# Ledger of designs, part 188: peptides against a protein of PDB entry 8OXM

Target 1, 371 residues: chain A of PDB entry 8OXM
Amino acid sequence: FKAEFRLAGGVNLPKIIDCVGSDGKERRQLVKGRDDLRQDAVMQQVFQMCNTLLQRNTETRKRKLTICTYKVVPLSQRSGVLEWCTGTVPIGEFLVNNEDGAHKRYRPNDFSAFQCQKKMMEVQKKSFEEKYEVFMDVCQNFQPVFRYFCMEKFLDPAIWFEKRLAYTRSVATSSIVGYILGLGDRHVQNILINEQSAELVHIDLGVAFEQGKILPTPETVPFRLTRDIVDGMGITGVEGVFRRCCEKTMEVMRNSQETLLTIVEVLLYDPLFDWTMNPLKALYLQQRPEDETELHPTLNADDQECKRNLSDIDQSFNKVAERVLMRLQEKLKGVEEGTVLSVGGQVNLLIQQAIDPKNLSRLFPGWKAWV

## One batch from the design tools (peptide; made by RFdiffusion4, then SolubleMPNN)

Design b2_p19_8_s4 (from b2_p19_8, 12 letters changed)
Fold by OpenDDE base, seed 5:
Structure b2_p19_8_s4 (fold): chain B 371 residues (1-371), chain A 19 residues (1-19)
Amino acid sequence: as target 1 above (371 residues)
Amino acid sequence: LTERLKNKVKDMEKALLES
């Protein structure tokens, strides 16, 4: 290991460490010091299985539809080494870095990222109507710039076009796979972009199976399809390539129902895989930036006094696991709000839900729905 | 560089709308 480390972005300030392998090759490693990497490791295995299903289908293979995966080596319950995705950057660092973010560079007269966050925090406890009005004002004065990522990185026009297509395909595949698995907490620091491939890498996979819906501020979108995410696709936006790639991914997922249900069932009942939302995790995910200083997790283990009978905990767990499996089966049948939809109808509904400014305005301000 | 790229992007986007 080298003595020098860099901080990655995000609340946990993970350390990037350069290490020399036994093969003499230097590799970057991300050391998470406070996160349970077992959840990330399990979800990476599920993504590898989804990639295997996508490679078997001729239409998805021809389109090179894959979800990007990384190697996770859990070291302990609270620490692990991620193979750092060398040549990736958080989309939040590119877009809204305080000094040199793309919004500040390309839109210097728009609201700052700080002004947008402040305005949305001021209305956090207000009505949905007040949140919607302030969100629309923020969006009007904070215009998307993510088109410039591919323009800065890929100066050759033919390469630029291919990379924009790779980006659009990566967003489509990860959005549909993420929806099927109920992946939440898709804030701008949990999504990396590869500077060479233009593909997305999803990290911090601890909010799965729609557990984002039971947060104090519930998640209201199926995946991240915000204005900057759409701007990176170019002039066609969500139409054409993105929609077709979503439909082809959804078709493969629906045709793989038995395989997906069997694997998710095994994972839901694995005692080593804690997928359930707990109150401390919920508080941590939706902490205010002002409250970050004082929450030392005094895991005072002493609130032992909720002796919820072990039997009532196990019965509650089994009922939640059964509901997750039922909802997964509904998604894989195309059942949305009690109606059976075609693949095109289901994908259309999910796109409309993800881009709806009423849904986006209701998200926790830390999710940065205006980016 | 930005203007030359913007023009090439417009030309490629136009070609994509015509295809």
Scores: peptide ipSAE 0.000, ipTM 0.353, DockQ to the pose 0.014
Fold by OpenDDE base, seed 4:
Structure b2_p19_8_s4 (fold): chain B 371 residues (1-371), chain A 19 residues (1-19)
Amino acid sequence: as target 1 above (371 residues)
Amino acid sequence: LTERLKNKVKDMEKALLES
C-alpha cells in the first residue's frame, strides 16, 4: 500500500488507496468506511448473471447491453475495499460540484444546487401539491446540462455519437435490471460514468428488492431517470434507442423468469446477506443535514433488546421474502397494478413513472430528483 | 432448500464460467 490516499467525493469520504499487486501492477482501491460492502458484492454477482442472460440473447448481445460491474472485497459490515473504477466520475460531481459543476458552467443564471436543495427541503413536510409546485419552479430554474458530458469528452462527431449511444444503452440496461432487482432511485453520487466508454457504473447498492418503498420518504420511481439522465441521451430523450433497449432488456428478463426467481430466492434466504431495511439504515439513508451532529458512536450498545421471539422474527422475515419473490414474479410476468402488460406496455409504464414530475417531487430531497 | 439453491447457483455460476 502507498502511504498516500486521495479522498473521493461523497458523504462517506471514501479513501482511494494505491496498491501494488504481487504481479507488480498498481491497482487503485476505494476503501469505503461505514458501508456494508457485502450487499454490493452480492449485487455485482447478480449483475454478472444478468449480463450472461443478456449475452445469450442475440438482440441484446448485438446491442451490447450490459450492466457495468466492479470487484468488491467486503472486509466487515462497516468496511471494505472496492476496485476503484479508474477513469470514472460520479455524475453528481460532474453536474453539481461546488465550483466547476456543469450546471454552474453552462447555466450560471440558474439556481445553485444549494438553492434547489434548500427549496425542496423547506417543502419536505408539506403536501404533495406544494412539493410538486416547488419542484416545477426548481426544474424551470435548474435546466439539464448532462448532454455536455459527451460533448466535452468526445470532440469527434462520430465518436461522440457512438458514446452517446453507449450511454443510452447503459442507462436502459441498468434501469431495467435495477427495476427487476428493486434498486429504485439511485443517488447521483452512486452513479459513476466512465470517461472513456460513457457507460454507467452503479455503486453503493444498499437498497434492493424495493426496500426504498419502506423508507420514511418512500421511493416513487422504478429507477433514476431524472432530467439530466435523460439529457445525456440527446435530442430523442427516452424515445428511440433508450425505449428499444429497455424493451429488449425486459424481454430477456421476462424470458429468464425461472432463473431470476431462483437467483433472488437464494439471496433472500442467505443468512449472510442482510437486504432488509432496518430503522438505523433508513435513518442513515435519509438523514437531514441537521442530524449529522448527534450520531455519537454509542449505538453499539442496544443490539440486545430485539429479543423478540426467534419464531416471530423468522416468520416476519419469511413473509417479507415471500412478498419480494411474489413482486419479482409479477414484474417478470409484466403484472403492473393488477394488469398484465406487454413488454412495450410495461416499459412504457416504467418510463412514464420514472419521468413523472409528480413522482420525482415526492422523492427524498437529499437524492436531488431535479438533477 | 438453501443448500439445493446454493448448488443450483453454483452450477449456474460454473456453467456461466464455462460458456
Scores: peptide ipSAE 0.007, ipTM 0.423, DockQ to the pose 0.018
Fold by OpenDDE base, seed 3:
Structure b2_p19_8_s4 (fold): chain B 371 residues (1-371), chain A 19 residues (1-19)
Amino acid sequence: as target 1 above (371 residues)
Amino acid sequence: LTERLKNKVKDMEKALLES
């Protein structure tokens, strides 16, 4: 370990520590001091298993369909070392950084990221109709620019084309696997892009198994497929490469049903894997800027959980776990809204749900659905 | 049931590490 550390930005002030490995390579480590990294560690193992399934299939192997994984070493219930994704940037930092974000550079006459956020916060408690109208106004005055990421980083046209293809494949693979696992909280700071590979790295995997649907503002999209995410694919958008990669990923997931169900069943009943949404976690994920001042952790939260009969908690937990397994089985059979769909039909429904401005307008403003 | 599932997952993880 080097004696020097850098503070990464954010509420939890994560420490970036440079470590020299036994191989003599320097590796950046992110030390999170308050986050439960056990969820990230478990979900990385699930992604590794999904990658193994994708490598066994000739069509997905030929397309190099993989989810980018990182090493997570949980040190305690509240601390761990993430192998920091060296050479990655949050898509939000590239797109909507206040000083030098791509939206400001390429679209200086559009609304600022702050103006967009303010407009959506003002309607947060309003009707779905009012949210939709304001979201459409924001979208009209905040045009996508993520195509410029690959254009800035890859000046050679052949390399640029390969990297845009790698990006599109990474979005497709992570979107479908993320949907199958019910991965939520896909805001622009939880998705990193590798500056060398153009592949996405998903971080902060604490909202899984559709627990984002039970948030105070429920998640209404299966994955992040916002206008900038689509713009990064180039002129074909969601058609051609993206759709075909989603279909081939979904085919592998559906053909691996028994394996995926067995894995998720073990994880849901692991007493060390806290996947359930709790009120404190929900409050943390959907905090209003105005509410940040009063959350002194009153030490007394531990005493109220102890008074629910252990039997009623266990029965409620088991019923939720069974419901998660049933819903996973439905997804892997192609059952959507009580209808059995083909792989192409299921992928089409998911794409339509993810790009629907009515679904996007209903998301929590912190998710930044206009980006 | 949990022990059989844990063993089957361990055997799958081991088979994945040996492949």
Scores: peptide ipSAE 0.006, ipTM 0.419, DockQ to the pose 0.018
Fold by OpenDDE base, seed 1:
Structure b2_p19_8_s4 (fold): chain B 371 residues (1-371), chain A 19 residues (1-19)
Amino acid sequence: as target 1 above (371 residues)
Amino acid sequence: LTERLKNKVKDMEKALLES
């Protein structure tokens, strides 16, 4: 290991450490000090299985539909080594870095990322109507710029076009696979973009199986499809390539129902895979920077041994696991709101839900739904 | 975890090859 580390951007300040392998090659590794990397490791295996299903189908294989995976080595419940995705940047770093972010560079007269966050934090406890109005004002004064990622990285027009298509396919595949697995909305620092391939890499997979819906501010979108995510697709937005790639991915997932159910059932009942949301994890995911001052350490853990009988805990866990499996089965049958939809109907509903400014305005402001 | 998942994936791949 080199003696020097760099901080990756983001709330968790993950340490980027350069290590020399036994082969004499330098490899960048991300060391997370508070995250359960077992969840990431398990979800990467599920993504590899989804990729195998996508490669078996001729239409998805021809479109090169894959979810990008990375190597995870969990060391403990709170520590692990990630093979750092060399040549990737967090989309949040590219878009809203305080010094040189694309919004500041291309839209210098728009609201700053800080002003947008402040405005949305001020209305966090307000009505849905007030949240929507302020979100629309923020969106009007914070216009999308993510189209410039491909324009900056790929100067040749033919390469630029192919990379924009690769990006659009990556967003489509990750959105549909992410919806099936219940990953929900993703923080802008937890989506990396590869500077060479324009493909997305999803990291920090601690929210799965729709556990984002039980957060203090519940998620209201099936996946992240914010204005900048759409702007990166170019002039067609969600229409054409994105929609068709979503439909073909959803078709493969629905046709693989038995396989996916069996895989997820194994994971839900694995005692080493803690997918459940706990209050500490919920607080960590949605903590306000201002709330750090009032956490006086006088949470006396009164050891009220709530001797909840081990039987009642196991029964409550089993009922949550069963509900997750039932909801997964509904998704794979195309059951939305009690109605069976076609692949095209289901994909259309999910896209409309994901881009609806009413849904986006209700998200936790810390996840920056205006980006 | 990896071994149990690998074994069950192998068992499923085997069941899918035997069907």
Scores: peptide ipSAE 0.008, ipTM 0.453, DockQ to the pose 0.016

## One batch from the design tools (peptide; made by RFdiffusion4, then SolubleMPNN)

Design b2_p20_1_s1 (from b2_p20_1, 9 letters changed)
Fold by OpenDDE base, seed 3:
Structure b2_p20_1_s1 (fold): chain B 371 residues (1-371), chain A 20 residues (1-20)
Amino acid sequence: as target 1 above (371 residues)
Amino acid sequence: DELDKEMERAIEEARRRLRE
C-alpha cells in the first residue's frame, strides 16, 4: 500500500489507495467504509456464474455477452477493498458533471442538471400526474447526449462502431441479468463505463432480489434504460442489437432455471449475506436533504427491542426468502403479471416498462430518471 | 454435474472468505 490516499468523494468518503500487487503492477483500490461489501462480493460471484452460463451457449458466446466483474475483498462487515475499475468513469460524471458534463457541452441551452433535479424534488411528494407532467417538461428541455461518449473516445469509424456494439451488448446483458436477480439502485453513479472497452461495470450491488420495490419510493423499472442509456446505442436505440442480445441472454437464463434457483436459494439462506432491506439502509438510499439534520447516531437504541423473538424473525425471514425464490422462478418461467410470456414477449414487456415515462417519473429524484 | 461442483466450490470458497 502507498502511504498516500485520495478521497473519491460521496457520502461514505471512500478512500482510493494505490496498491502494488505481488506481480509488481500498481492497482487502484477503493476502500469503502460503512458499505456492506459482502453483498457486492456475493453478487460478483453470481455474475461470474451467469457469465459461465453465457459462455457455454454458442449464441451468447459469439456475441461476447458478459457482465463486467470486479474483485471485492471484504475486510470487515462494514469495510472492504474494491478493485477500483481503472479506466472507468461513472456515466453520471461524464453526462452531468457540473463544469464539463456532456449535457452542458453539447446542449448548453437545455436545463442544467441542477435545474432538472430541483424541479423533480419540488414534486417528490406530489401526485403521479404532477410528477409525470414535470418529468415530461424536464425531458423536453434535457435532451440525451450519451452518443457522444463513443464519438469522443473512438475517432476511427470502424473502432467506434465496434465499441458502440460492445456498449449495446453490455447494457443488454447487465439489464437482463440484473432483472433476473432483482438488482436495484441503478442510479448514474452506480454504473461505470470502461473508457477502452465501452462496457458497463455495475457497482454498489446492495439492492438485490427486488428489495428496491420496498423502498419508501418504490422502484418502478426492471433496469436502467433511460434516454441517455438508449442514446449511447445510436440510431437503432432499443431495436435490433439490444433487443436480440436481451432475448438471447433471457433464453440462457430461462434454460438455466434449476442452476440459478439453487444458487439463489443457497445465498438467501446464508446467514452472512444480509440481502434484506432494513429501515436504516432505506433511509440512507433515499435521504432527503431536509432529513440530514436528525441522523444523530443515537447509538443508544437499546439491544432490548431487537429481542423480537428470534423465532418470529426467522419465520418472517423464511417467508420473505420463499417469496423471493417464487418470484425468481416466475421470472425464469416468463411469468409476468400472472401471464406466461415467450422470451420475446417477456423482453418486450421489460423494455416497455423500463422506457415508460410514467414509470420513470415515479422514481426517487436521486435516481435521475431524466438522464 | 461439473457446473454444480464448480458452483458448490465457489459458494464454499465465498463462505470461507466471509468467515476469515
Scores: peptide ipSAE 0.007, ipTM 0.418, DockQ to the pose 0.022
Fold by OpenDDE base, seed 2:
Structure b2_p20_1_s1 (fold): chain B 371 residues (1-371), chain A 20 residues (1-20)
Amino acid sequence: as target 1 above (371 residues)
Amino acid sequence: DELDKEMERAIEEARRRLRE
């Protein structure tokens, strides 16, 4: 490791350190000092297993369907080293950067990202009807621009087309795998795009197994399929390549039911894998950007010694784990809303749920459902 | 068989990495 470090910015001020490998190559490493990187490490292993399943199937292998993974080295419950995803940018940084975001560049007469955020925050405690109306007004005055990512990065038309397909496949694979695992908190800073491959890298995997549904503002979409995400697919949108890649991914997941259940069962009962939603974590995830400065929850480890009978904690945990496994089994059987669906029917329902402006309008404003 | 052994190894390696 070099003695010098840089700050990556953001709330947790992660340190970027340069590491010289045994191969003499310099690699940037991100040192996080407050996040439980074990959750990310576990989810990366699950993604690797999903990738193995996808590579074994001829139809998913031919389509090169993979979820992008990164190396995580957890050092403690609160610290670890991430392989810095070199050549990636948060989709939020490209789209809604305050100075030179794509929305400002291509749509200078639309609402600013700040105006959109403000309007949605003003209605956060209002009815679903009022949220929907304001969300539709925001969407009308904040038109998608993510198509320009591939156009800016890939000047050759053949490369541009290939990269747009790679993007669409990456969105499809990560959406379905993420849905099966119940991955939440898919805001625009937790999704990176690789500037060379156009593939997505999902980071901050701490909301899994549908724990996003028990947040103070529950998650109402199965994955992020917002207007900019769709715009990046180009003229076909969710139809054609995206839908077919979702169906083929879902087919592999459903055909791997026993494997996926066994894997998830092992993880749910791992005492070192804290997948449960803590109230402090819930408050942190849905904190206002303005309030980010004061509430450093000193998660004093000591307050966990509230001697609630070990038996009652274990019974409550086991009941939550059982419900997660039951819901995973339902998803893998195609059981949605008490009905057994075909792969095509299930994928269609998930797409419709993810693009429904009524569902999107109900999300926490920090999720930025209009982007 | 090879699938199951590779998955078992991946699960065991996951369990090992979670215990370290």
Scores: peptide ipSAE 0.007, ipTM 0.483, DockQ to the pose 0.021; fails the geometry check
Fold by OpenDDE base, seed 5:
Structure b2_p20_1_s1 (fold): chain B 371 residues (1-371), chain A 20 residues (1-20)
Amino acid sequence: as target 1 above (371 residues)
Amino acid sequence: DELDKEMERAIEEARRRLRE
């Protein structure tokens, strides 16, 4: 390890360190000091399995449908080393960085990121109707700019087009697999984009199996398909390539039902894999400063282990695990709201739910649903 | 192609905005 480190920004101030391997190669590493990296490690293994399933199918293999994965080495329940995703940037840093963000550069007359956030925070405790009205005002005065990412990075028209397709395929694959696994907390700092491939890298995988729905402000969308995410796809938006890639990914997931259920069952009952939402984690996730403001809420995690009787915890855990498995089985059968849907019908419903401004307006403001 | 002309215009617009 080199003695010098850089801060990567964000709420946990992760340290970027350079490591020299036994092969003499320098490798960048991210050291997280406060997160349980075991959750990320387990979810990376599940993504590798999903990639194996996608590579076995001819139609998904031809489309190069994959989820980007990274190496995780957990050191403790609160520390570990990640392989740093070299040549990636958080989509939030590109879009809404305070000084040099793409929204400010390309849309200088729109609301600032701070003005948008402030308006949504002011209505956070208001009715769904008031939240919707303010969200629509914010969206009208904060127009998407993520199309410019590929235009800035890829100056050759043929390369630009190829990278826009790679981005669209990456969004589709990660959205459908993320939905099947119930992946939450998909805010703009938890999604990286590779500056060379235009593929997405999902980080901080601690909200899984729809545990985002039991947060104080519940998650109301199946995945992130916000206006900037759609703008990066180009003029066709969610139609054509994105929809077809979602359908082909969903087809592979549904045809792999037995394998996916068996894997998730083993993981849900693994005593080393804490996937359950606890009240302290819920508070921490929704008290995070919405911007890269240095104000870490020092939640004094006074270890008030609420000693609920071990027997009542175990019975409650088993009932939650059974419910997660039942809901996963429903998704893999195409059961939505008590109705069996075709692959095309299910994908269409999920897209409509993800882009619905009523659902987006109900999210926690720190999720930045207007981006 | 119409797509190539749209791509070229979009790249030129992006390059213009990066110079402003």
Scores: peptide ipSAE 0.000, ipTM 0.304, DockQ to the pose 0.013
Fold by OpenDDE base, seed 1:
Structure b2_p20_1_s1 (fold): chain B 371 residues (1-371), chain A 20 residues (1-20)
Amino acid sequence: as target 1 above (371 residues)
Amino acid sequence: DELDKEMERAIEEARRRLRE
């Protein structure tokens, strides 16, 4: 290990450490502190399994539908080493960096990212109607710019077009796989884009199996399909390539129901895999600037030995695991809101839910649904 | 596949726009 570290941008200020391997090669490693990287490691294994299913199907293989994976080595419950996704940038860094974000560069007269966040934070405790109105005002004054990512990186228009298609396919695959696994809305700093492939890499998988729905501000979208995410697809948006890639991914997932259920069942009952949402994790994920002052450091993790009888914890866990498996089975059958949908019908519903400004306006403002 | 043909057509259209 080199003694020098760089801070990566993002919520948890992960440390980038250069390590010399036993082979004498330097490797960049991301050391995350305070995060349970076991969840990330497990989810990467599930993504690899999904990729295997996608590669076995001729249609998804021809389309090169894959979810990007990275190597995770958990070191402790709150520390681990990630293989640094070299040649990637957080989409949030590209879009809303304070100094040189694409919104500031291409839309200098729009609201700043800070102004947008402030406006949405001011209405966080307000009605859904007030949230929607302010969200629409924010959206009018904060126009999408993510199309410029591919335009900046790929100057040859044939390459540009191929990379925009690669991006669109990556969004489609990750959206559907993410929906099946219940990853929900993804913070813009937790989605990386590869500067060479235009493919997305999802990091920090600490919310899975729809546990985002039990947050203090519940998720209202099946996956992140915000205006900038759509803008990166080009003029067709969610229509054409994106929709068809979602449908083909969903078809493979639905046709692999038994395999996916078996895998997820094993993981849900793995005593080493803590996927459940706890109140402290929920507070951490949805910290308000106002709440930072009341978190006295004296919440020693030791004193909440709430002696809940071991039996009541186990029964509560089993009931949550069963509900997760039931909901996963419903998704894989195309059961949405008690109705069995075709692959096209299910994908259409999910797209409409994900792009609905009413759903987006209800999200936690810290996750920046206007980006 | 129809999607592959659409992707190929769209790549070819992008290549055409470069040659104009």
Scores: peptide ipSAE 0.006, ipTM 0.361, DockQ to the pose 0.011

